# Ledger of designs, part 10: peptides against a protein of PDB entry 2AUS

Target 1, 323 residues: chain A of PDB entry 2AUS
Amino acid sequence: ADIKREVIVKDDKAETNPKWGFPPDKRPIELHIQYGVINLDKPPGPTSHEVVAWIKRILNLEKAGHGGTLDPKVSGVLPVALERATRVVQALLPAGKEYVALMHLHGDVPEDKIRAVMKEFEGEIIQRPPLRSAVKRRLRTRKVYYIEILEIDGRDVLFRVGVEAGTYIRSLIHHIGLALGVGAHMAELRRTRSGPFKEDETLVTLHDLVDYYHFWKEDGIEEYIRKAIQPMEKAVEHLPKIWIKDSAVAAVAHGANLTVPGIVKLNAGIKKGDLVAIMTLKDELVALGKAMMSTQEMIERSKGIAVDVEKVFMPRDWYPKLW

## One batch from the design tools (peptide; made by RFdiffusion4, then SolubleMPNN)

Design b1_p8_8_s2 (from b1_p8_8, 5 letters changed)
Fold by OpenDDE base, seed 5:
Formats: structure tokens, C-alpha cells, sequence
Structure b1_p8_8_s2 (fold): chain B 323 residues (1-323), chain A 8 residues (1-8)
């Protein structure tokens, strides 16, 4: 999520009509909820699916989905996409994750040895998915981006870990324990980050959502529920972006593929096959799609399909048909 | 150094 992406301007004269669309910061409260994502602090105990079902009941919603399963005993950052935004969670599935974990060692180990061995687990690791995972139990490589030891108290090791999506922290701790020669298990786990969602002022509990919905419905105070829900565009901040002309927006919203002439600006470093977010000049999410060209090809070419549009989010009527 | 997978 922290990859800085340069913005390359292809058309510096492209303007946007202020009368068209609904910028993420200017949506009426009902529309904001329809295109919202909650940065939920998932409590320990319930499944991620039970928590999503509770949010649907609390907020009177027909649809919602989560940005990646947390086990029942695991707490912390669970992005929950609402209503028309529900499928934006597909952008969060491949996103990096951060956890704080408590590892309990089954024997005494010198602190210097703990620190040395844990540092050797940074980079590529080979994991087998747990028996209880919905994922086929094939050996797979995963990246550990960083390990930060926070505290060592005898046999208890508190650490922060940044990992590639679908890295199993329980399996990592088991392998660290084997490398230390004493064995270890995961005592506690909290997810502190899921892509662009982190522990910050946007993190809310289920209790907060009950209270904030009550303040809106009974007292007419929309401020709290508005702040508790992020715009769906937050869920794509970590993706490479392509910004398009107003004349291309309605075509893409109807499910047309993005062609090269529709591009105003784009991020550097897009490769063929990358998941990309198609944005308006007002930073509204139009669609997610697969890049059919690199950034360089999208700059150099005058024609062709730039993005194969996989999922439209924007309504068809927010922008006029200009074709 | 290629991390040898501990295939237990």
C-alpha cells in the first residue's frame, strides 16, 4: 500500500464539468452509505461473516462484504464494504497486511538469538496453508516485508509483521519456534492493517456503529455515521490509477472497455495484467479492470484497449453520454 | 541464501 506512484499527465488541457458526478467528499449521506466502506475493529469471538451480518442489521443494509477473513479469535482491522460498494473488497484481497502477534516460546532462549533468528524470517518464506483454510493445501511462497520486535519478556515475544496477502502468522510463529529449537505457538493476534485501512481515527467498533446510526435516525445527526463510513475510493488508494475524460466516463459506466484516447493521466509502473482503478478527474471510482497495456504503451499508443473493465461501480447516469 | 523450506 505504501508504493509511491508517480502521476504521468497525457492531456494537460482536460477539464471536468463540476455539475457531473458525485465526488467522494460531497455525497449525500444515503449515497455515501451506498458507496461506503467501514474500517471495522473486529472483536475477538465472532467470525468475519457474523460481523458482516451484524453490520447489515445495524445499518439496515441488503448487501455487505469484507476485505479478507479474520479468524474468530483474531481482532482488528476488517474493511467492510457496503451495498453498491460491496465488490470493492476484491481490491483488498491481494493487498498487504500488518499484524501484531504475541508468540509464546516453549523454552528459554537468549534474547540475542531470538532477534537474530526472527530477522532471518524477513523476505521469502515457504508456507503450507492450515487445514481449516478455504485455500488448497499446496506449498506456496509468501513475502514477509518486515518483522519488528516490540517487546521480549522471558518466553513471550511481541512483534509487528508486514506480510503478503494470505501469509499465515500461526505458521510463521511455528517455524520461528522450530528454528529456535524450543518450539512456539501463537498466543494472540491482531490485524493492524489491510492495504490502505489501518489503526487510525477511521477505526470504529460495532458499538460505535449502533450509536452513530441511532444519532442519525432518531436525532437527525448525520456527522458521526458520515465519519464512520469511508468512501469506496479509500479501498482502491493502494491500486495504480488511470484518470479518464468526462466523455469516456459514461461509456465505461455502461461496461465498455477503456480505450487509450480516454486517458488524461495515469500512474507510472502499470504492467499488463495489473489490477487498476479507473477514476474520474474528480477522483470518483468508475470501475476496476485489468491493464491490457503498460504505462509506457498507454502513453505511446494513439489507439487500442488500455483496460479490460471487470467491475463497474459508478451509476450509468452520473455522467452524460458524449458519444 | 535460499531459505530451505522446513517440510515437515
Amino acid sequence: as target 1 above (323 residues)
Amino acid sequence: MTKVPLVY
Scores: peptide ipSAE 0.000, ipTM 0.402, DockQ to the pose 0.011
Fold by OpenDDE base, seed 2:
Structure b1_p8_8_s2 (fold): chain B 323 residues (1-323), chain A 8 residues (1-8)
Amino acid sequence: as target 1 above (323 residues)
Amino acid sequence: MTKVPLVY
């Protein structure tokens, strides 16, 4: 999510009609909820699926989905996409994660040895998914981006860890314990980040959602529920983007592939096969798709399919058909 | 669903 991507402008004269679409900051409250994502503080105890079911009951929703499973005992950042935004979670599944973990050692180890060995676990690690995971139990490489030791108290080690999606912190701690020669287990775990979602002013509890829904429905105060729900565009902040002409928006919203003439601006470093977000000039999410060209090919070519559109989010009527 | 390429 911290990757700043350069924006290359292909058409500097492209304008957008202010009467078309619904920018993320200008959605009526009902429409904001239909295209919303909650940065939920998941409590310890319930499964991620139980929490999603509770949000659906609290907010009277037909559909919702989460941006990556937390174990029952694990607390913290769980993005929950609502209603028409439910499938935006596919953008969050591959996103990096951060955790704060408490590791308990099964024997005494000098602090200098703990620090030295934990530093060796930065970079590429080999993991096998646990039996309880929906993922095939094949050995796979995962990246540990950083390990920051916060505190060492005898056999208890508190640390922050940034990891590639689908890295198992329980398995990491087990391997650290083996490398230390005494063994270790995960005592506590909190997720502090999931892609663009972190511990900030947007983090809300299930209790907050109950209260904020009540203030809206009984008192007519929409402010709290509006602030508690992020626009679906938040869930794609970390993706490479392609911004399109107003004339292209309705075609893409009907499920047409994006062709090169529809591109106004794009992020640098897009490769063929990348997941990309197709945006309007008002930063509205039209669709997710697979890049069929690199950034360079999208600049140099006058024609061809730039993006294979996989999932449309925008309604078909927000922009006029200009074909 | 066959994607009809809408050319604009």
Scores: peptide ipSAE 0.007, ipTM 0.459, DockQ to the pose 0.012
Fold by OpenDDE base, seed 4:
Order: C-alpha cells, then sequence, then structure tokens
Structure b1_p8_8_s2 (fold): chain B 323 residues (1-323), chain A 8 residues (1-8)
C-alpha cells in the first residue's frame, strides 16, 4: 500500500465541472453511507461475518462486506464496505496486511538469536493454506515485507509484521519457533493494517457505531456517523489509478470500457492485467477494471481499450451523457 | 537457506 505511484498527465487542460458528481467529502450523509467503508476495530470473539451482520443491524443496512477475514480470536482493522460500496472489498482482498503478534516461545532463547532468526523470515516464504481456507492447499510463496520486534520479555516476543495478503501469521510463528529450536505459538494477534486502512483516527468500534447512529437518528447529529464512515475511495487508495474526462464518466458508469481518449492522467507502472481504479478528476471512484494496456501503451496510443470495466460503483446519473 | 515450507 505504501507504493508512491508517479502521476503522469496526458491532458493538462482537462477541467471538471464542479456541479457534476459527488466528491467524497461532499456527499450528503445518506449518500456517504451508501458509498461508505467503516474502518472497524473488530473485537476478539466473533467471526468477521457476524460483525458484518451486526453492522448491518446497527446501521439499518441491506448489504455490507468485509475487506478480508479476521479469525474469531483476532482483533483489529476490518474494513467493512457498505451498501453500494460493498463490492469495493475486492480491492482490499489482495492488499498487504500488517499485524502485531505476540509469539510465545516454548523455551529460553538468547535475544540476539531471536532477532537474528526473525530477520531471516523477512522476504519470500513458502506457505500451505490451512484446511479451513477456501483456497486450494497448494504450496505458494508469500512475502514478508518486514518484521519489527517491538519487545522481548523472556519467552514473549511482541512484533510487528507486514505481509502479503493470505500470509498466515500463526504459521509464520510456528516456523520461527522451529528455527529457534524450542518451538513457538501465537499467543495474540491483532491486525493493524489492511491496505489503506490502519490504526488511526478512523478506527471505530461496534459500540461507537451504536452511539453514532443514535446521535444521528435521535439527536439529528450526523457529524459522528459521518466521521466513522470513510468514503469508498479510501478502499482503492492502494490501487493504481486512471483519471478520466468528465465526458467519459457517464459511459464508464454505464459499463462501457475505458478507451484511451478518455484518460486525463494515470499512475506510472500499470501493467496489462492489473486491477485499476477509474477515477474522476474529483477523485470519485467510477469503476474497478482490468488494465488492457500498460501505462506506456496508454500514453503512446491514441485509441483502444485501456481498461476492461469489471465493476461499476458510480451511479449513471452523477455525470451527464456527453456521447 | 531454503526457507522451510510452512506446512500445516
Amino acid sequence: as target 1 above (323 residues)
Amino acid sequence: MTKVPLVY
């Protein structure tokens, strides 16, 4: 998620009409909720699905979905996409994750050896998915981006770990314990990041949501519930973006593929096959799609399908049909 | 070192 992507401008004269669309910061509260994502602090105990069901009840929602399962015992960052934003979770499933884990060692190990061995687990690791995963139990590589030891207290090792999506921290800890020669288990696990969602001022509890919904419905105070819900655009911050002309927005919102002439600016480093976010010049999410060209091809070509539009989010009427 | 497969 921390990949700073350069922005290449194709059309520096492209303007946007301020009367069209609903920028993420200017949505009426009902519309903000319809296109919202909650950065939920998932409590330990319930499943991610139970928590989503509770949010739907609390906020009187028809639909919601989560940005990647946390095990029942695991707390922390669970992005919950609401209503019309529900399918934005597809952008979060492949996103990197961060955890704080407490590893308990089954024997005494010198701190220098703990530090040395844990550092060897940075980079590429081989994993087999657990039996409980819907994923085929094929051996797969996963990246450990970093391991930061926070504290060592005898046999208890508190550490921060950044990982590729679908890295199993419990399994990582088991293998660290084997490499240390004493064995280890995961005592505690908290997810501190899921792509663009982290532990920050946007993190809210289920209790907060109850109170904030009450303040809105009974007291007419929308401020708290507005702050508790992030715009759906937050859920795509980590994706490569393509910004389009106002004249292209309604076509894409109708499910038309994005053609090269519609592009105003784009991130560098888009490859054919990448998941990309199609944005307005007001940073509104129009759609997710598959890049059919590289960034370079989108710059050099005058025509052709740039993005195969897979999922539209924007309503068809936010921008006028200009075709 | 060949990282040992995380075999469940």
Scores: peptide ipSAE 0.000, ipTM 0.423, DockQ to the pose 0.012
Fold by OpenDDE base, seed 3:
Structure b1_p8_8_s2 (fold): chain B 323 residues (1-323), chain A 8 residues (1-8)
Amino acid sequence: as target 1 above (323 residues)
Amino acid sequence: MTKVPLVY
């Protein structure tokens, strides 16, 4: 679900120095990789951890992390955050997911009944996490945002499903099969979205990464590897943002909490406790943090801690110390 | 205060 967020401007006269920082579009290739996220098409077969290990080998990286586990047999969108961006995955873990699933029914069901029953699974569902999940196996509510039936061929139902993070499609299909009275299982699953990462021109294979790294290292052609790696800022597009003054950037980059005077503009609807992205006026990710105020409090107050800074991404030297 | 819609 795309969330329309209003931007509220607090300081309409705030300018940014074009000489400071490295906007996502202006990073040298090495720096772009250091602050990169790959929209990987995970192949079926390997674990998400094996695929991350392969990317580290292919791209000669010290560290990487993925934006949410796909099972070995599941293909599709696996965001892989690189090097200095590795911890941006914390923004992707709570993000909504979309899948295309093939459900096989264990009996014949009229198409009208399939459509009617599957529509009842839109909204809140109760799930128990599978044994193989790192998640505590307690009953929990999850949101199904939408179910779109793509095709019905006898007992085979192809559908698109948008879900809250940590919704298990295998469990959803099992419950649909129970509701249909015949039972069902998940035949195939592909993840088509993980937050801001989707099936688009940015989706790349492990093979593409091998070729694109070769073109860069052997042929000096950086274009392909540059396009194959998204800026880390992509991994926070779905988060509420707070844009800060140039004078506040270096302080936050040193791990100082964001105070209200540093805010230039912010999204509407921030609540206390929300994960927020602290951005420069050039849309560079400075840090992730916990909102200590609502949007309204950040507007109305002249002082106080707006964001408890949990994770700094920006280097300390991209902006000058102005304190 | 000016308000600008942004899509996420």
Scores: peptide ipSAE 0.000, ipTM 0.365, DockQ to the pose 0.014

## One batch from the design tools (peptide; made by RFdiffusion4, then SolubleMPNN)

Design b1_p9_1_s1 (from b1_p9_1 with R1Y H5Y)
Fold by OpenDDE base, seed 4:
Structure b1_p9_1_s1 (fold): chain B 323 residues (1-323), chain A 9 residues (1-9)
Amino acid sequence: as target 1 above (323 residues)
Amino acid sequence: YEELYELIE
């Protein structure tokens, strides 16, 4: 969900030194890759793991990871976090997803009935994970945020669906088919969104990556590979953020918990236990952590642990130790 | 898919 989060300023006088850090837009190409995420258009056929292995080979990388498995037959948006950014996928796994699905009905159903029944599947649905999933086959509730019917052609229903992470579209279609009384199956599925990653100008193929890497290595043209890789900060856009003082950055980058005095500004609506992104005043990702306070507590308190730092991304030397 | 395999190999 494109939830606009209010920003509450605690320290309106806090400045940042332009000489410290590497803002997402100012990283040298090698550093940009080290802290990058590819918005990959996964082809149908390969597993998400095979595709990650190929990206590692194409780009000569030691490490990479994906922001949520797509089944082999499913195409579309697969965020692939690179090198030092690899663990940013933790922020993407729980993120909402959007799909375009083609549902084939096993019988004729009036269009008005299709529309009416599919509308009833917006909201909370009960699903069983498929047998092939590593997830325990317990009944679980999932949110369907929206269903948008794009086209109805006889027995073929093309629709867009926004869902909570780990909603199985195949199971949704099966249940819609049962509710329609004729049965249905998933003919085609494409993921069009994974959190902040969408079908946009940043979406690239494996072929694009081969070509763009070649242009960089052989021709010295960095532009294409630079555009094909998003900064890791993109992968946390959907999270609530806390922006910290320059003096706090080095400590957090060393794995110290964020204390209340280090906070310059923060998003509204943070709850205790939320996953939050700790940012510099230049919008650089320092770390992911668990909020130990609400937004209100972080405003009202003068001291205490605001965030339990779980995963550091920023190198220890980008900001000086100011202690 | 086959063309991609040849490029990666």
Scores: peptide ipSAE 0.015, ipTM 0.631, DockQ to the pose 0.200
Fold by OpenDDE base, seed 1:
Structure b1_p9_1_s1 (fold): chain B 323 residues (1-323), chain A 9 residues (1-9)
Amino acid sequence: as target 1 above (323 residues)
Amino acid sequence: YEELYELIE
């Protein structure tokens, strides 16, 4: 998520009408909620599904979805996409995750050996999904991007770990314990990051949401609930983006594929088959789609389908039909 | 969690 992608401008003369659309910072509160994502601090105890159901009750919502399951006992960053934004979770599910884990060793191991062995688990690891996972129990490779040991206290090892989506930290700790020769188990786990969502000022509890909703409904104070909900555009910050002409927005909002002439600017490094976010010049999310061309092809070609539009988010009426 | 259940019911 932290990799700033280069922005290549294809049409430097393209302007946007300020009267069209609803930029993320200018949505009325009701519309902000309809296109919102909560950076929830999931408490330890409930399932991610129960927490989503609770948010729906608290905020009087018809629909919501989460950006990747946390086990009941696992706390921390759970992105919850609201209402019309619910399907933006598809961008978050494949996103990298970070955790802070407490590993308890079943025997004494010299600190230098702990550090050396844990460093060997950076990179590609083979995992077997646990029985409780809805995922078919096939051996699969996962990437461990980094392991940072925070503290070693005898048999307790506190560490930060960045991982590919669907890496099981419990299984990682089990394998580390085997490699250390003494065995280990996961004592505690907190998710500190899910793609663009992290532990920051946007992280809110279920209690915060109750209070903030009350302040809005009973006291008419919108500020707290507005800050507690991020725009859906936050949930796609880690994706490569393509910014389109105002004249292309309504067509894409109607489910038309994005053609090359509609592109104003785009991120570098898009490959054919990548999930991309189609944005307005006001940084509004129009749709998610599959890139049908590379960045280079989208620059060099004058015509053709650039993006196969898979999921539209923007209403059809925010921009005029200019075709 | 019990307190949260009472707030949501």
Scores: peptide ipSAE 0.015, ipTM 0.638, DockQ to the pose 0.202
Fold by OpenDDE base, seed 3:
Structure b1_p9_1_s1 (fold): chain B 323 residues (1-323), chain A 9 residues (1-9)
Amino acid sequence: as target 1 above (323 residues)
Amino acid sequence: YEELYELIE
């Protein structure tokens, strides 16, 4: 999520009409909810699916989806995309995750050895998915971006870990325990980050949502529920972006592929096959799609399909047809 | 969580 991406401008004269669209900061509350994502503090106990069902009930929603399952016993950051934004979770599923974990060792190990061995688990690790995972039980590599030991108290090791999506912390801890020679298990786990969503002022509980919805519906106070819901554009902050001309927006909103002439600016380092966010010049999410060209090809070419549009989010009427 | 059920019922 923290990858700074250079922005390459292809058309420095491109302007946007301020009357078209609904920028994330200018959506009426009902529209904001329709295109919202909650940074939920999932409590321990319920499944991620139960929590999504409760949010739908609390907020009187037809649809919602979560940005990556947390086990029942696992608390913390669960992005929940609402209504028309529901499918934006596909951008969050592949995003990096951070956890704070408590590892309990099954024997005494010198602290220096704990630190040394845990440091060796930074980088590529080999994991086998657990039996309960819908993922094929093949050996796979995963990246551990960092391990930060927070505290060592005898056999209890509290640590922060940044990982590639679908890294199993329980399996990591098991392997660390094996490498230490004494064995270990995961005592506690909290997710502290899911892509652009982290523990910050936007993190809200289910209780907060009940209260904030009540304040809106009964007292007419929309401020709290507005702050509790992030714009769907938050859920794509970590993706490479392509910004398009106003004249291209309606076509993409109708499901047309993005062609090279529609590009105003784009992030550096897009590769063919990357998931990209197609944005307006007002930073509105139009669609997600698969890059059919690299950044360099999108700069050098005058024509061709730049992005295969997979999922449209923007309504068809926010921008006029200019063709 | 039980309290949340009581608030949602």
Scores: peptide ipSAE 0.013, ipTM 0.596, DockQ to the pose 0.202
Fold by OpenDDE base, seed 2:
Structure b1_p9_1_s1 (fold): chain B 323 residues (1-323), chain A 9 residues (1-9)
Amino acid sequence: as target 1 above (323 residues)
Amino acid sequence: YEELYELIE
């Protein structure tokens, strides 16, 4: 999520009308909620689906969805996309994750050996999904980006781990235990990151949401609930972006594919087949789509379909139809 | 968990 992408400008003279759209910082509170994502601190105990159902009840919402399942016993960062933003979770599901895990060893192992063996698990690992997973139980590779040992206390190993989406930390710990020769199990697990969402000042509990909604509805104080909900644009910060002309926004909002002439600026390194975010010049999310061209092709070509639009978020009336 | 459930019902 922290990878800065270069921005290539195609049209340095392109301007945007300040009267059109609703920039993320200028949405009325009701509209902000309709296009919101909560960085929820999921408690241990409930399923991710139960927690989403509770958020819908607390905030009086028709729809919500989560950015990647946490097991009942697992706490921490669960992005919950609200109402019209619900489908933005498709950008978060494939995003990298970070966890803090407590591993309990089933025998005594020297600390130097623990450190050496855990370092060997950085990189590509082979995993089998657990029985309870909705994913087909096929062997697959996953990336472990980093392992940072935080503390070793006898048989208890506290560590931070960055992983590819759908890496099972319970399975990783089981394999580490086998490699150590004594066996191991996962005692505790907390998710500390899910793509652009991390443990920071935006992380809120279910209790916070109850209180903040009450302050808004009963006391007329919007500030707390406004801060507790992030704009949906936060959920696409880690994606490559394409910024479009005001004249192209309404067409894309109607579900038309993005053509090359509509592009004002774009990130470097887009490949054909990548998930991309289509943005206005005010950094509003219009749609998610599949790149049909590379960045280089989008620069060199004068025409053609740049993005196959898969999911529209922006209402059709925020920008005028200019065709 | 139980306390949270009672606050939400």
Scores: peptide ipSAE 0.014, ipTM 0.629, DockQ to the pose 0.190

Design b1_p9_1_s2 (from b1_p9_1, 3 letters changed)
Fold by OpenDDE base, seed 5:
Structure b1_p9_1_s2 (fold): chain B 323 residues (1-323), chain A 9 residues (1-9)
Amino acid sequence: as target 1 above (323 residues)
Amino acid sequence: YEELYELIS
């Protein structure tokens, strides 16, 4: 999420019609909800599925989905995509995660040794998925991007950890405990980040959602519920982007693949096979797709399929058919 | 409103 991607301009003369589409900041409240994502502070106790069901009941929604399961006992950042945005969660599943964890050691260990051993767990680790996971129990590698020790109090170690998607913090703590020679277990866990979603002013509780929806429906105040829901475009901020001509938008919204002539600008470092977001010149999400070319090939070529379109989000009528 | 508040508490 924090990687600033260079933007390469292919067509510096491309303009956009201000009458077409609905930019993320200019959607009517009903449309904003239909294309929204909540940065939910999941409480400990309920499953991620129960929380999604409650949000649907609170906001009177037909559909919603979450951006990656938290265990019942785990609190913190749970992105919940609403209605027409529900499938944007596919962009969040592979995204990096951050946690704050409390590890309890089963014996006394000098602080210098704790710090030294935990530093050795930065990088690639081998994990076996737990029995409760729907993932096949094969040994797999995962990346630990960083470990930051926040506090050491005797046998209790509070730490921040950035990890690849599907890293099991409980398993990491078990292996740290083995390496220390005394054993350890996970006492507490909170997720502090899921891709572009973090602990910030956009983080809201279930109680906040009940109150904010009531203020809108009973008092006519939409400001709170508008602020509590992020545009679906937030859920793709960490992806490489391709911006397209107004004349290409309706075709892609109908499920046509993106061809090279439709590209106005794009991020550097796209590889063949990458998940990419197709955007309008107003930063509206049109679709997600698989890159069929590198950034360099998309610059050098005059024709061909640039993106295989996998999931359309934009309605077909926001932009005119210009073909 | 009250029923929802109790359900999520």
Scores: peptide ipSAE 0.205, ipTM 0.885, DockQ to the pose 0.821
Fold by OpenDDE base, seed 1:
Structure b1_p9_1_s2 (fold): chain B 323 residues (1-323), chain A 9 residues (1-9)
Amino acid sequence: as target 1 above (323 residues)
Amino acid sequence: YEELYELIS
């Protein structure tokens, strides 16, 4: 997620009309909410679905969705996409996750051995989904990107772990415990990252949302609720991007596929089949789609379908029809 | 406000 993707400019003369669209920083508060994502600090106790229901009640919303289930006992980063942005969660489901976990060992193990064995779990691991998972219980490979041991206190091991989406930390800890020869269980778990959403100044509680909504509705103070909600564009920061001409925006907003002539600039390293974000020159999310070409093909070709548009977010009237 | 605050606590 933190890899700065190179930007290749295809049309250096392309300009954008400042009167068209609503850049993320220029949305009226109601529109900002309609296209918002909350970086929620999910409390331990409730399900992710209960928390989404509470957010809908707090903010008087018709629709919302979360960027990946946390178990009831698990706290931390839960992205909640609002209203018209609800479908942006599909970009977050495949995104990497980070957790801080407390592992309790069932026997005494020398610290050096703990460190050595945990390092061996970096890379590809084989997991079986737990019984409670909606995922088919087949063995599958998952990536552990990194393990950082934060603290070792006797039998308690606090560690940070970066993982591929759908890696089960409880299963990882169980396997670490087996490899150590003493067994282990997951005592505590907090999610500290979900793709572009992390523990930072944008992380808010349910209580914060109640207070901030009250300040807006009763006192006319918008600043708090505005800061508590991120633009939906935040939810696609980790995706490869394609920036399009103003003349292509309305067509894509109507569900037309993106053709090569509409491209102004794009990220390097797009492969055929990748999920990509189609952006305006003002960094507004128009749509998500499937790349039908590589970055190189999109540069070299003068015509053809670059992106199969799967989900449109931008309203049809933000940009004029120029076809 | 109070009802919502209690509900989420």
Scores: peptide ipSAE 0.223, ipTM 0.890, DockQ to the pose 0.825
Fold by OpenDDE base, seed 3:
Structure b1_p9_1_s2 (fold): chain B 323 residues (1-323), chain A 9 residues (1-9)
Amino acid sequence: as target 1 above (323 residues)
Amino acid sequence: YEELYELIS
């Protein structure tokens, strides 16, 4: 998520009409909610689905979805996409995750050995999904991006871990324990990051949402609920982006595939098959789609389908039809 | 409000 992507400009003269669309910072509160994502601090206890149901009840919503399951006992960062933004979770599911974990060792191990062995688990690991996972129980590789040991207190090891989506920290800890020769289990787990969502000032509790919704509905104070909900564009910050001409926006919003002439600028390093965010020049999310070309092909070609549009988010009327 | 607050606690 932290990789700054180079931006390649194809059309340096492309302008955008300020009267068209609703940039993330210009949405009325109701529209902001309709296109919102909550950075929820999920409490320990409830399932991620129960928490989503609670948010729907609290905020009087018809639809919501979460950006990646946290187990009932696991707390922390759970992005919850609201209403018209619900499908943006597709961008969050494959996003990297960070956790703080407490590992309890089943025997005494010298600290130097703990540090050495845990360092060996950085990189590619082989995991089998747990029985309760909706994922087929096939052996799969997952990347551990980093392990940072925060504290070692006898048999208790507190560590930060950055992982590829669908890495099971419980399984990682089990394997670390096996490698240490004493065994280990996961005592505690908190998710501190889910792609662009992290522990920051945007992290809110269910209680905060109850309070903030009350302040809005009963007292007319929008500020708190507005701050508690992030624009859906936050949920795609980690994706490669393609920025399109105003003239292409309405077509894409109607579900038309993005063609090469519609591209104003794009991130470097897009590969065919990548999930990409199609953005306006005002950084509004139009759609998610599958890249049908590389960045280089999108630069070199004058025509063709650049993106197969899979999920439209932008309303059809925000930009005029210019065809 | 109060009912929801208690129920999520």
Scores: peptide ipSAE 0.202, ipTM 0.883, DockQ to the pose 0.808
Fold by OpenDDE base, seed 2:
Structure b1_p9_1_s2 (fold): chain B 323 residues (1-323), chain A 9 residues (1-9)
Amino acid sequence: as target 1 above (323 residues)
Amino acid sequence: YEELYELIS
């Protein structure tokens, strides 16, 4: 998520009308909620689905969705997309995750051996999804980006791990235990990151949401609930972006594919087939789509479909029809 | 408010 992408400018003279749209920082509170994502600290106990249902009840919402399931016993970062932003979870599901895990060993192992073996699990691993997972029960490769041992106390190993989406930490710990020759189990797990969402000042509890909504509705104080909800644009920060002309925004908001002439600037390194975010020049999310061209093709070509638009977020009336 | 606070506790 922290990879800074180079921005290539295709049209350096393109301007945007300040009267059109609603930039993320300029949305009225009701509109901010309609296009919001909560960085929720999920408590241990409830399912991710129960927590989403509670958020809908707390905030009086019709729709919400989460950015990747946490098991009932797992706490920490659960992005919850609200109302009109609900489908932005499509951007978060494939994003990398970080966890802090407590592994309990079933026998005594020298610390040097623990450190050596855990380092061997950085890189590609083979996993089978758990029985309770909706994912097909086939063997699959997953990336472990890093393992950082935080503490070793006898048979208890506290570690940080960065992983590809859909890596099962319980299965990783089981395999580490087998490699150590004594066996192991996952004692505790907390998710500390889900793509662009991490443990920071934006992390809020369910109790915080109850309080902040009450302060807004009963006391007229919107500041707390406004800060507790991130703009949906936060949920696409990790994606490659394409910024479009004001004249192209309404067409894309009506579900038209993005054509090459509509592009003002774009990130380097887009490949055909990548999930991309289509943005206004005010950094408003218009749509998610599939790149039909590379960055280089989008620069060199004068015409053609650049992005197959899969999901529109922006209302059709925020920008005028200029065709 | 109170009912919701208790329900999520």
Scores: peptide ipSAE 0.223, ipTM 0.889, DockQ to the pose 0.817

